# Peptides against a protein of PDB entry 5OK6: the designs that were tried, part 50

Target 1, 215 residues: chain A of PDB entry 5OK6
Amino acid sequence: ELPGLDSQWRQIENGESGRERPLRAGESWFLVEKHWYKQWEAYVQGGDQDSSTFPGCINNATLFQDEINWRLKEGLVEGEDYVLLPAAAWHYLVSWYGLEHGQPPIERKVIELPNIQKVEVYPVELLLVRHNDLGKSHTVQFSHTDSIGLVLRTARERFLVEPQEDTRLWAKNSEGSLDRLYDTHITVLDAALETGQLIIMETRKKDGTWPSAQL

## One batch from the design tools (peptide; aimed at target 1 L134)

Design b2_p25_7_s1 (made by RFdiffusion4, then SolubleMPNN; from b2_p25_7, 9 letters changed)
Fold by OpenDDE base, seed 1:
Structure b2_p25_7_s1 (fold): chain B 215 residues (1-215), chain A 25 residues (1-25)
Amino acid sequence: as target 1 above (215 residues)
Amino acid sequence: DPNELPEKVAKATPPTPEVLANAAS
């Protein structure tokens, strides 16, 4: 059942689960389409539950570029295109109004950056390949805060690399050459890796030589 | 370091993906 309008407003805007609550690293937040959220605000502020301003179910359709992979459109701006809600606030709204049939929730994580906590709306999508089979890619999403070591482990797992096989990473740069990712302790952000970037896993030969050492 | 690039590679123009792929053949 829908709570009273004042209770809804307090729960979503000013409650412990309110929109303006402090971000905490690792927490899930959810995107809500801005026009829907503004319609909801108008509804609950109007004081009439039977108002024609009833927002209906949450519909994030305008935030998606496709309904197959449910990828976000590029260049969406917080406060203009969407509002971020804590998980509890999102779940309240979904329980009260529903979510458009077939639409997934747009869940994102809070990440810790050197000087700020941020909801990572656009994590990095990397194209992982083996050096000897560039035509077989695995697209994998990473946080900007993930280490290159995690990218390497993920590549090893996706390509079923045996534990005894040595591997290393290269990133294709904007010039079309390969930059060696030497330090596995730096982050995806520190390495300046971008969405759509090709990451090549080189596997050491059984003779102990690297393929690239013959170049 | 087993992950160290040979001096010749480190001083050379970085390979392209295709050049690296051909080294596996």
Scores: peptide ipSAE 0.373, ipTM 0.687, DockQ to the pose 0.077
OpenDDE base, seeds 2, 3, 4, 5: peptide ipSAE 0.407, 0.020, 0.023, 0.016; ipTM 0.669, 0.516, 0.511, 0.495; seeds 2, 3 fail the geometry check

Design b2_p25_7_s2 (made by RFdiffusion4, then SolubleMPNN; from b2_p25_7, 12 letters changed)
Fold by OpenDDE base, seed 1:
Parts: sequence; C-alpha cells; structure tokens
Structure b2_p25_7_s2 (fold): chain B 215 residues (1-215), chain A 25 residues (1-25)
Amino acid sequence: as target 1 above (215 residues)
Amino acid sequence: DPNELPERVAEATPPSAAVLANAAA
C-alpha cells in the first residue's frame, strides 16, 4: 500500500535522510529520471491519491545509451536529466511505484575528492592490454579515486600474471605516445586517466630486461 | 557538468604502443 502523499514527500525530500541529505563516502546513490521525479513531486504535492498525475513505475529509459550493457548516456546533468537519491529513498520509491520491467537500478557511489564528496556518475572505463598483444583488451571500470596500483593489480589478475612476474603500466596519451605510470599510489584522477584510454601492461622479460628498454 | 572532475598531468614517455608490441615480438 502506498504511504500517504505527505509521508512520501517527507521521506524522499527530507534533508536528513532524503534527497538533500549529506553525501558520505562509499554510500550508494541512485539516479532517477528527472521527468518521472517531477511527476512524482506533482502527484504527492497535489494531495489527491487518485489524481491523474500518478507517476507510474520508475522509468529511466531515457538515461540509458543501450539496453544491453545499461550504460548511461554521456553528458547527463544532475537536476536536468536526473535526480540523485540516497539508497533508502530509492528503495522506498521502488517499493511504492516499482521500476520498469527489465531495467536495472542506476547505482553510483559517493567518492571523496579533495575538498568535496561527489556521487561518481561516470566512473572511468579503461582498456587494459598487454604490451605484446594489443588486440586483446579488457574493459574495466575504475573510480577516479582508485589507485594506479589497483589498476595494475586488476590488469595482472585479468591477464593471469604470475606473482613473480614484474609488471608496469603505460597510458596512451592524446598524442599517441605512452606515458609511464611510475607512481602506483596516485589515483586514476591524479594520473588524468580518461574513459576509453588504453592502458598497456608491460611484463618484464625473464632475462630481467624490459621490452621498452630495448628501444 | 557537476560530474566533471579536475584532471592532473601525467609524465609523458616517447614510445608508442606499437613500438612496445614490436619490441616484445
């Protein structure tokens, strides 16, 4: 049964636990398509549960680029295209109205950046490859706050690199040259890595030489 | 864009991906 309209409004919009609550690093937030959310606002503010303004089930179809991988469209803007809700508020709305059949929730994490917390709507998708086989890529998502060390470990895992094998990363830059990722403690953000960027894992040879050092 | 993040500069190195691949072959 749907809660009373005033109760719905207070629960979703309440600044302590609702849409306007403070962000906390690591918490999950969810995207809601803006028009649906505005329709819901109009419905609950109208005071009539039988109103023709009933929003129906949550439908985020317009936010997705594809229905296969459920990737978001690029360039979506908070407040224009979508609203962010904390997990509790999202789950309430889904329980009350449902979610469009077959659509996944659009879950995103709060990340800690220098001086700000932010919902990371667009994590970085990197193309991981080996130096000796550029044709076999693994696309992996990373947070901007993930370390280069994590990228390296992830690459090692995906390529089944043995623990005793030494590896290092290179990023292909906009000029087509390679930038060596020397510091594994910096973040993806600090390294200015971008979605679609090629990251090359170089493996040290058994003779102790690096493939790139023979150039 | 409220989701835009500030970029930082990484250290550049001359070799291309193709050169690395060729050196490993």
Scores: peptide ipSAE 0.029, ipTM 0.512, DockQ to the pose 0.220
OpenDDE base, seeds 2, 3, 4, 5: peptide ipSAE 0.014, 0.011, 0.011, 0.010; ipTM 0.438, 0.437, 0.461, 0.474; seeds 3, 4, 5 fail the geometry check

Design b2_p25_7_s3 (made by RFdiffusion4, then SolubleMPNN; from b2_p25_7, 9 letters changed)
Fold by OpenDDE base, seed 5:
Structure b2_p25_7_s3 (fold): chain B 215 residues (1-215), chain A 25 residues (1-25)
Amino acid sequence: as target 1 above (215 residues)
Amino acid sequence: DPNELPERVHEATPPSEEVLRWAAS
């Protein structure tokens, strides 16, 4: 059952637990399409439950570039295209109005950056490949705050690399050259890795030599 | 853009010619 309009407003817009609450690293936030949210605001502020301003079910269709992978359109802007809500507020709205059939929630995490917290709307999708078979890729999503070490471990796992095998990473840059990712303790952000970037995992040979060193 | 992240913190080392050749092979 729908709560009273004033109650809805207080649950969603309050500064302690609603839309205006402080971001906290690791918490989940959800995207809501801006027009729907504005219609909801108009509805609850209007004070008439029978108003024609009733927003209906949440529909985020315009935020998606496809309905197969449910990827977001590029270049979406907070406050213009969508509103961010904390998990509790999102779940309230979904419980009250429903979510369009078949659409997944657009869940994102708060990340901690130097001196700032942000909802990471666009995590980095990397194309992981092996040096000896560039045609077989694994697309994997990473946070900008994930370490290169995690990328390496993930690549090893996806390619079923044995624990005794030694591996290292290279990133293909915009110039088409390869940058070696020497430090595994830096982040994806520090390494300036971007979505769609090719990451090559090199495996050391049994003789102890690296394939890239024997050219 | 409210979704803009900080710039790269660490400099990349340019690949050697050998590495470039390896990558192209």
Scores: peptide ipSAE 0.029, ipTM 0.611, DockQ to the pose 0.186
OpenDDE base, seeds 1, 2, 3, 4: peptide ipSAE 0.019, 0.028, 0.024, 0.029; ipTM 0.506, 0.606, 0.414, 0.593; seed 2 fails the geometry check

Design b2_p25_7_s4 (made by RFdiffusion4, then SolubleMPNN; from b2_p25_7, 11 letters changed)
Fold by OpenDDE base, seed 2:
Structure b2_p25_7_s4 (fold): chain B 215 residues (1-215), chain A 25 residues (1-25)
Amino acid sequence: as target 1 above (215 residues)
Amino acid sequence: DPNELPERVAEQTPPTPEVLANAAA
């Protein structure tokens, strides 16, 4: 059952638990398509539950690039294309209005950057490959705040690298050459890694030499 | 850290993916 309009507004827009609440690192937030959200605002502010302004089910279709992988369109802007809601507020709206059939929720995480917290709407998708088999890639999402060490561990896991095998990463740069990711403690952001970038995992030879040391 | 690769400042032209792949063959 739909709660009263004033109650809906207070639950979603409440500064302590609603849209205006402080961001906290690691928390989940959800995207809501802006037009739907504005229709909802108009409905609950209108004071008439029987009004023609009823928003219907949440429909985020316009935010998606594809309905197969449910990737977001590039270049979406908060406040223009979508609104961010904390998990509690999102779940209230979904419980009240429903979500369009077959659409997944657009869940994103709050990340901590130097001097700012933000919802990471666009995590970095990296193409992970082995140095000796460039044709077999694993696309994996990473936060900008994830370490290169995590990227390396993830690559090792995806390629079933044995614990005793030494590995290192290279990133393909814009010039088409490889930059070695020496420091595994820096972040994906610090390394300036971007979505669609090729990351090559080099495995040390049994003789203790690196393949790249022969170049 | 076993992953601390020595910083050989190889003044060498950084390899391409294809060059690196071929060196493994």
Scores: peptide ipSAE 0.416, ipTM 0.680, DockQ to the pose 0.081
OpenDDE base, seeds 1, 3, 4, 5: peptide ipSAE 0.022, 0.018, 0.014, 0.411; ipTM 0.535, 0.420, 0.440, 0.679; seeds 4, 5 fail the geometry check

Design b2_p25_8 (made by RFdiffusion4)
Pose (drawn by RFdiffusion4):
Structure b2_p25_8 (pose): chain A 215 residues (1-215), chain P 25 residues (1-25)
Amino acid sequence: as target 1 above (215 residues)
Amino acid sequence: DPDLEAAAHPVPPVETLPLDEDAWK
């Protein structure tokens, strides 16, 4: 059952429960298409529960590239295309109005940058492959603040690399050549990795030589 | 993204190689 209009307003907009919730690293926020949010706002501020301004189910279809991979469209601007809600507010709105059938939520995380916290709406999507098959990829979203060491550990896990196997990473650049990702302590941002980039994990041979010594 | 640009500290690659997939395999 729907809460009253003022109750909905307090839950979604205010304090720890709503949009005013402070940004804390690691917390989740969700994207809501702006038109739907504005319609909800007009409804809850209008004083009439029976109003035709009732927004209906949340539908973020215009925010997605397609329904095959459900990727968020690039180039979206907060306050113009979408509004961010903390996880609790999103949960409440979905429980009240529903979410379009078959459509996934758009969940993003808060990250720490040198002097600010922000929701990372666009993490870096990397295609992780082993050197022997450059077409067999695990597509994984990493934060700009994740380390290259985390990228390597993730690639190892995704490909079930055994503990005794030694592995290291390369990145294929826009010129079609390879840049060695030497330092596992730096971040994806420091390494200047971009979405859609192919990250190649090579495995050391049993004799100690590396496949890349052949390049 | 201006926040990411302000937070970026680019580290150049230590090694760049041409890709030869067959040779590498």

Design b2_p25_8_s1 (made by RFdiffusion4, then SolubleMPNN; from b2_p25_8, 7 letters changed)
Fold by OpenDDE base, seed 5:
Structure b2_p25_8_s1 (fold): chain B 215 residues (1-215), chain A 25 residues (1-25)
Amino acid sequence: as target 1 above (215 residues)
Amino acid sequence: DPDLEAAARPVPPTERLPLDPEALR
């Protein structure tokens, strides 16, 4: 049920649980297309629930570059293209107005960086492949704050690698050569991995040799 | 992303293979 306009405003815009509340690492936030949000603001601030300024259902269509995998357009800017809402506020708006049919929510996580917490709007999508079958990739999303160890574990899981099999990662660099991701404790960010980058999982041979060592 | 750029502590790769991944086939 749609609450009173003042109640909506207070629920969404308050500094404790609404749009302005502090970010907390690991929490989910949601993107809302800015024009819709501004329309909502105008509606609730207008004081007339029967106003022609009614925003309708949330529609994030303009934020997506495609409706197949629902990837965001590149270069979106907070406060210009979208606003960020914490999960509770997002769910309130969805419950009150609905979300455009067929559109998924744009959920993102708060990440902890050395000097700042932020919502990671653009996590890294890596193309995971096996060294002996480069044509079969698994696209997997990672945070910039995720470790290379997590990437390796994820690759092993996706390719159903048995625990006794030894594996390691290579990243295809901009020069088309391979860079060894040796240190599994560094982050995706520190390794400078980028969306669309090919990550090759090499599996050690039964004879104890690495395929790459034979080159 | 300026925040990511500021937070990054780039670690160079320890090993580079000057070969196309297809060579690993």
Scores: peptide ipSAE 0.453, ipTM 0.923, DockQ to the pose 0.768
OpenDDE base, seeds 1, 2, 3, 4: peptide ipSAE 0.441, 0.439, 0.052, 0.035; ipTM 0.921, 0.920, 0.638, 0.614

Design b2_p25_8_s2 (made by RFdiffusion4, then SolubleMPNN; from b2_p25_8, 11 letters changed)
Fold by OpenDDE base, seed 5:
Structure b2_p25_8_s2 (fold): chain B 215 residues (1-215), chain A 25 residues (1-25)
Amino acid sequence: as target 1 above (215 residues)
Amino acid sequence: DEALEAARRPVAPTERLPLDPEAMR
């Protein structure tokens, strides 16, 4: 059952849980395709519930590059391609209009940067591999604000590394060489890691030597 | 992303290996 049109407008645009609410680190926000959202705005502002301007189900199809992994297209711009809604507002719209069958919600997190909060629409997707088996990768998403320590722990977990095994990370750089990710306290952002970048987990040998030291 | 770039404080790697990862196998 749909609320009154004025009520819908206030809940989504002018409410405390609306589109313009302050960003808070760690909160979930959702992307809504811009044209659908504008159609919704026109509908609720028109004042006629039976109007031909009814937006139908939320359809974010144009935001996805594929329907297999539901990855976003690159280069999407807030206010042009999509709008961001806080979780409460998103859930209202979904409850009222539904989401296109088979489409997942596009959920993103607010991250804290030194001088600003933002919704991280494009987290960093890294390819994690072991130094001795480069052909088997684990693709894992990280926030730009995540530490290299988290990347290392995640790699250890994915590869089922025992606690007693010592490991370290290398990033394949743009020149094709390897950069040591020594400082585990810096962020993915500060390390300048990018989506699709190969991250190599090196495991220390039982004799106490590192494979890379033998090169 | 302009906001990310503005927030970035690049840290140089401590060590660089000028070789292909395949050498580590």
Scores: peptide ipSAE 0.350, ipTM 0.889, DockQ to the pose 0.759
OpenDDE base, seeds 1, 2, 3, 4: peptide ipSAE 0.057, 0.032, 0.021, 0.026; ipTM 0.628, 0.569, 0.523, 0.442; seeds 1, 3 fail the geometry check

Design b2_p25_8_s3 (made by RFdiffusion4, then SolubleMPNN; from b2_p25_8, 8 letters changed)
Fold by OpenDDE base, seed 4:
Structure b2_p25_8_s3 (fold): chain B 215 residues (1-215), chain A 25 residues (1-25)
Amino acid sequence: as target 1 above (215 residues)
Amino acid sequence: DPDLAAAARPVPPTERLPLDPEAMR
């Protein structure tokens, strides 16, 4: 059931629990295409439920660059291309108006940087591979705030590495050479890893030698 | 992203191999 227009406005725009509420690290927020949201605003502010300004179902199609992997277009700007809603507000809108058939929600996490909390709209997408099979990649998204240790653990999990096997990471740099990700405590951000970058997991041999050490 | 740039504390790699990843096969 669709609530009254004033109730909708209050619930979505409420400063305590709505769009303007403070960001909290680790929470999920959702992107809503700006034009749809503006039409919704006009509808609920108009005071006529039968208005021709009814926004219809949420359609984020213009935010996606592809409908296969549902990747966002590059360079989207908050307030211009989309608005951010907390999970509760998003779910209300979806329940009231629906989401375009087949489209996934655009869920993003709040990250904590040293001086600011923000919704990380563009996490880092890394291509994880084994040193001996570069053709089989796992594409995985990481926060800029994630540690290299998490990247390593994720790689180990994806490649089903047993606990007793020793592994380490290399990043293919812009020159095409390999930079060792030695310090597992630094972040993806501090390691300057970028979307689309190849990350090579090297597995130590049973004889205790590293494949890379013999090069 | 200006916020990410401001937060970054770049750490240079301790080891670099001037080789194509294919060499590790």
Scores: peptide ipSAE 0.402, ipTM 0.910, DockQ to the pose 0.778
OpenDDE base, seeds 1, 2, 3, 5: peptide ipSAE 0.395, 0.389, 0.025, 0.401; ipTM 0.909, 0.909, 0.596, 0.910

Design b2_p25_8_s4 (made by RFdiffusion4, then SolubleMPNN; from b2_p25_8, 9 letters changed)
Fold by OpenDDE base, seed 5:
Structure b2_p25_8_s4 (fold): chain B 215 residues (1-215), chain A 25 residues (1-25)
Amino acid sequence: as target 1 above (215 residues)
Amino acid sequence: DPALEAARRPVPPTERLPLDPEALR
């Protein structure tokens, strides 16, 4: 059953769990396709539950570039293509109207930047490879706020590197050369890593030499 | 993303290899 239209409006727009609530680092927010949301607004503001303006199930299809891995289209803009709702508000709408069959929710996290909180709609997707097998990549998502240390640990885990093996990272830059990711305490953001960028894990040889040092 | 760029504190790489990744194999 749908709640009263005024109640729906208050829960989503004007409630403590509503669209305009403050962002808090680590919380989940969800994307809702803009046209659907506007249709919902028109419906609840119209005051007629039987109105032809009923929005139907939430359908974010237009936000996805594919239905295989459910990646978002590039260049989506908040307020134009989608709205962001906190988890509670999203769950209310899904409960009331449903979500299109087979379509996953578009969940994103609030990240803490030096002077602002932001919903990270586009986390960084890196291509992790080993220096000696560039043809086998692991695509892994990272927050811009994640450390290079986390990227390194993740790479080691994905490639099943033993604890005693020493590893380090290189990023393929726009010029096609390799930049050493030496400082593991800086963030993905500060390292200026981008989606689709190749990150090469170099493993130290048993003789104590680095493959890159032999070039 | 303008917000990300505004928040970024660029850290130059410590080392740069002017080589194609294939050279590491």
Scores: peptide ipSAE 0.402, ipTM 0.911, DockQ to the pose 0.742
OpenDDE base, seeds 1, 2, 3, 4: peptide ipSAE 0.052, 0.388, 0.384, 0.398; ipTM 0.639, 0.909, 0.908, 0.911; seed 1 fails the geometry check

## One batch from the design tools (peptide; aimed at target 1 N132 L178 D179)

Design b2_p26_1 (made by RFdiffusion4)
Pose (drawn by RFdiffusion4):
Structure b2_p26_1 (pose): chain A 215 residues (1-215), chain P 26 residues (1-26)
Amino acid sequence: as target 1 above (215 residues)
Amino acid sequence: EDDLLKEAKETGMTTDETRVARIAAD
């Protein structure tokens, strides 16, 4: 059952429960298409529960590239295309109005940057492959603030690399050549990695030589 | 040959051991 209009307003907009909730690293926020949010706002501020301004189910279809991979469209601007809600507010709105059938939520996380916290709406999507098959990829989203060491550990896990196997990473650049990702302590941002980039994990041979020595 | 070696021979692919380190140092 729907809460009253003022109750909905308090839950979604205010304090710890709503949009005013402070940004804390690691917390989840969700994207809501702006038109739907504005319609909900007009409804809850209008004083009439029976109003035709009732927004209906949340539908974020215009925010997705397609329904094959459900990727968020690039180039979206907060306050123009979408509004961010903390996880609790999103949960409440979905429980009240529903979410379009078959559509995934758009969940993003708060990250720490040198002097600010922000929701990372556009993490870096990397295609992780082993050197022997450059077309067999695990597509994984990493934060700009994740280390290259995390990228390596993730690639190892995704490919079920055994503990005794030694592995290291390369990145294929826009010129079609390879840049060695030497330092595992730096971040994806420091390494200047971009969404869609191919990351190649090579495995050391049993004799101790590396496949890349042949390049 | 693995795919990486095949692609390197076909396209003249090169490696750079320190390009990322130079970018990170800036």

Design b2_p26_1_s1 (made by RFdiffusion4, then SolubleMPNN; from b2_p26_1, 17 letters changed)
Fold by OpenDDE base, seed 1:
Structure b2_p26_1_s1 (fold): chain B 215 residues (1-215), chain A 26 residues (1-26)
Amino acid sequence: as target 1 above (215 residues)
Amino acid sequence: MDSLTREALRNGITISENKILEIAQK
């Protein structure tokens, strides 16, 4: 059951609880395709619930590059391609209008960067490999705010490394050479790691030596 | 919309008029 048009507008666009509310780290926000949202705005501002401007169910199809993995298209722009809504507002719209059958919600997290909060629409996808098997990669998603230490722990987990085995990371840079990731306390952002970048986990040999020369 | 503003928005940065200058200074 749809609430009154004025009520809808207040719930979704209210500056304190809706689209204009402040970003807070850790919160979930959702993407809504821009054309649908504009249609909704026209509908609720029109003052007639029976208007032909009824937006129908939310359809984010144009934001996805595929319907298998439901990855976002690259280069989408807030305010041009999509609108960001806080979780409460998103759930209201879904309850009122529905979501296109089969489409997942596009949920993203607010992250804390130096002096700014933002919704991380595009987290970093890294290709994790072992030094002795470069042909087998694990694609893993990380926040820009995640530490290199977390990347290392994740790699160890994915490759089933035993606790007693020592490991370290290398990143393949844009020039094709390998950069050692020495500091595990810095973030993915600080290390300037990018989506699609190859990250190599090196495991120390039983004799205590590193196979780095073989990378 | 200028290229700098568009780039910021592509990276998921909610931008206001006052933020344009801040982004440009980085």
Scores: peptide ipSAE 0.026, ipTM 0.487, DockQ to the pose 0.020
OpenDDE base, seeds 2, 3, 4, 5: peptide ipSAE 0.006, 0.021, 0.024, 0.020; ipTM 0.386, 0.443, 0.468, 0.421; seed 2 fails the geometry check

Design b2_p26_1_s2 (made by RFdiffusion4, then SolubleMPNN; from b2_p26_1, 13 letters changed)
Fold by OpenDDE base, seed 5:
Structure b2_p26_1_s2 (fold): chain B 215 residues (1-215), chain A 26 residues (1-26)
Amino acid sequence: as target 1 above (215 residues)
Amino acid sequence: MDSLLQYAKEHGVTISEDRILEIAAK
């Protein structure tokens, strides 16, 4: 059963635990389609639980570009296309109204950038491949704040590289050339890696030479 | 980040992903 309309408003919109609460690094926030949220606001502000303004189930369909991979459309804007809610508020709304059948929640993490905290709505999806087989790829999602070292470790894990094997990364740039990712301590953001970018893991040969040394 | 493009230009070599595959295939 739905709680009272005033109670709903207080749970979702308050500045301590609701929509207006401060962002904290590592927290999960959820996207809610803007029109649904506005409908909900109208409903709870109307003061009549039997009103025709009842919002129904949360439906984020318009935020997705596909219903296969459930990827977000590009270029969505906070406050125009969606609102962000902290996990607690999201779970309240889902419990009260439900989520459209088959739709996954759109969960995102708060990240800390040098001078700002933000919800990372669009993490970077990298295409990981081995230097000797570009046809076998793993698409992996990374935060802009993740290190190149993490990308390398992830690539090693996905390709089942043995601990004794030495590996390094190259990024295919916009010109079609390869840039070596020397510094593993910099972030994905610092390396200017982008979604869909090809990242090549090079494995050192048994003779101690690198395949790229032949270039 | 060092660009292989710069290295390639200095050594008169074109560096592409295809070339890496060719080397790896040998």
Scores: peptide ipSAE 0.031, ipTM 0.604, DockQ to the pose 0.076
OpenDDE base, seeds 1, 2, 3, 4: peptide ipSAE 0.021, 0.027, 0.025, 0.023; ipTM 0.550, 0.571, 0.604, 0.572

Design b2_p26_1_s3 (made by RFdiffusion4, then SolubleMPNN; from b2_p26_1, 15 letters changed)
Fold by OpenDDE base, seed 4:
Formats: structure tokens, sequence, C-alpha cells
Structure b2_p26_1_s3 (fold): chain B 215 residues (1-215), chain A 26 residues (1-26)
């Protein structure tokens, strides 16, 4: 059931639990398409529940580049293309207006960067491969705040590497060369890894040699 | 330069693109 218009406004825009509340690392926030949100604002500010400004179901279709994988379009801008809502506010809007049939919520996490909290709208999508089978990639999303160690562990898991097997990572750089990701304690951001970048997991041979060391 | 690039340069652990196939073959 739809609450009163003033109640809707207060719940969604409330500085403690609404759109303007402080970001906290690890929390989930949701994207709402800007036009829909503006329509909702106009509706609740109009004071007439029977107004022609009724926003209808939430529809984020314009934010997606595809309806198969539900990937976001590149270059979306907060405040222009979408607004960010905390989970509570998002769930209220969905309960009141519904979400377009078959359309998934656009959930994103708050990350902690140096001196700033940010909703990570675009995590880094890496192409994980094995050194001996470059044609079989696993696309995996990582936060910019994730460590190279996590990337390595994730690669090991995806490729079913046994615990006793030793592995290391290489990144294909913009020059086409491979750079070893030696420091596993730095972040994806610190390593300047980018979406679509090829990450090669090298597995140590049983003889204790590395495939790359023989080149 | 990223922290990674700085470290990679220190250790000289770069492989040319042409050698990728050689790594894959072993």
Amino acid sequence: as target 1 above (215 residues)
Amino acid sequence: MSSLEKEAKKYGLTISDDRILEIAAK
C-alpha cells in the first residue's frame, strides 16, 4: 500500500536513512534511473495522489546496455543518469511502485578509497586465463579496493587449482607486454588494472620451474 | 606509474607479447 506523499518524501530523502545519508563501507546502494526519480519527486511534491504525474513502476531500462547480462552502460553519471539510494529507501520504492518485470535491481557496494567513501558503480571486470590456455577466459568482477591476493585466490578457485600448487599472476599491459603482479598486497586500483584487462595465472611446474622462466 | 609498474620495473619481470605463445606452449 502506498503511504502518504509526504511520508514517501521523508522516507526516501531523510538524511539519516534516505538518499542523503552518509555512505558506509560495505553497504549496498541501488541505482534508480534519473527520469523516473524526477517523476516520483514531482508526484510526491504535487500533493495529489491522483495526479497524472504518477511515476509507475521503476524502470531502469535506459541504464542497461543489454537485457541479457544486465550490464550498465558506460559513462553513466550520478545526478544526470541515475540517483543512488540506500537499500532501505530502494526497497521502499520497490514495494510502493514495483520494479519493471524481469528487470534486476542495480545493486552496488560502498567502498572505502583514500579519504573518500564511494558507491562503486563500475567495478573492474578482469579476464582471468591460465598461461597454457589463453582462449578460456573467466570474466570476474573485482572492487578497486580488492587486493591482488584476492584476484589470485579467485583465479585459483575458478581454475580449480589445488592448494599445493603454486601460482602467480601476470597482467597484459597497454603496450601488449606482460607485467608480473608481484606484490599481492596492493589493490586493483594501485595496480591500475582496468576493465577488460587480461590477467594470466601462471602455475608452477612439478619440477619447481616456472613456465615463464624458460623463455 | 602504478605501484605495480614500479615494482615490476625493479624486478625486471616483464614479458613481451610475442612470448605469450611460448609460455602457453609449455
Scores: peptide ipSAE 0.025, ipTM 0.510, DockQ to the pose 0.094
OpenDDE base, seeds 1, 2, 3, 5: peptide ipSAE 0.012, 0.024, 0.018, 0.018; ipTM 0.362, 0.541, 0.524, 0.562

Design b2_p26_1_s4 (made by RFdiffusion4, then SolubleMPNN; from b2_p26_1, 14 letters changed)
Fold by OpenDDE base, seed 3:
Structure b2_p26_1_s4 (fold): chain B 215 residues (1-215), chain A 26 residues (1-26)
Amino acid sequence: as target 1 above (215 residues)
Amino acid sequence: MSSLLKEAAEKGLTINENKILEIAAK
């Protein structure tokens, strides 16, 4: 059963637990399409449950670029295209109104950047390859706050690199050259890695030499 | 089989030598 309209408003918009609550790193937030949310606001503020302003089920269809992988459209803007809700508020709305059939929730994580906490709507999708096998790639999503060390570990795992094998990363830059990712403690953000960027994992040879040393 | 890095070099792509040297120095 739907809660009373005032109860809905307080639950979702309350600054302590609702939309306006402080962001906390690592927490999940959810995107809600802006027009639906505005319709909901109008409905609950109108005070009439029988109003023609009933928002129906949540439908984020306009936020997706595809219905196969459910990737977001590029360039979506908070407050214009969508609103962000904390997990609790999202789950309330879904329980009350439902979500469009077959449509997945748009879950994102709060990340901590040097001067701000934000919901990371667009994580970085990197194309991982081995230096000696161009035909096999792994596309992997990373946070901007993930370390290059994590990227390296992930690459090692995906390519089943044995623990005793020594590996390092290169990034193909916008100029087409390869930049060595030598500092594994910096973040994906600090390294300025971008979605679709090619990351090459180089494996040290048994003779102790690096393949790149022959360049 | 062939190194991507070698193939890149053969295609006229460059590597950041300074960054390589920095790694070697650590």
Scores: peptide ipSAE 0.023, ipTM 0.585, DockQ to the pose 0.411
OpenDDE base, seeds 1, 2, 4, 5: peptide ipSAE 0.016, 0.016, 0.019, 0.016; ipTM 0.509, 0.505, 0.508, 0.478

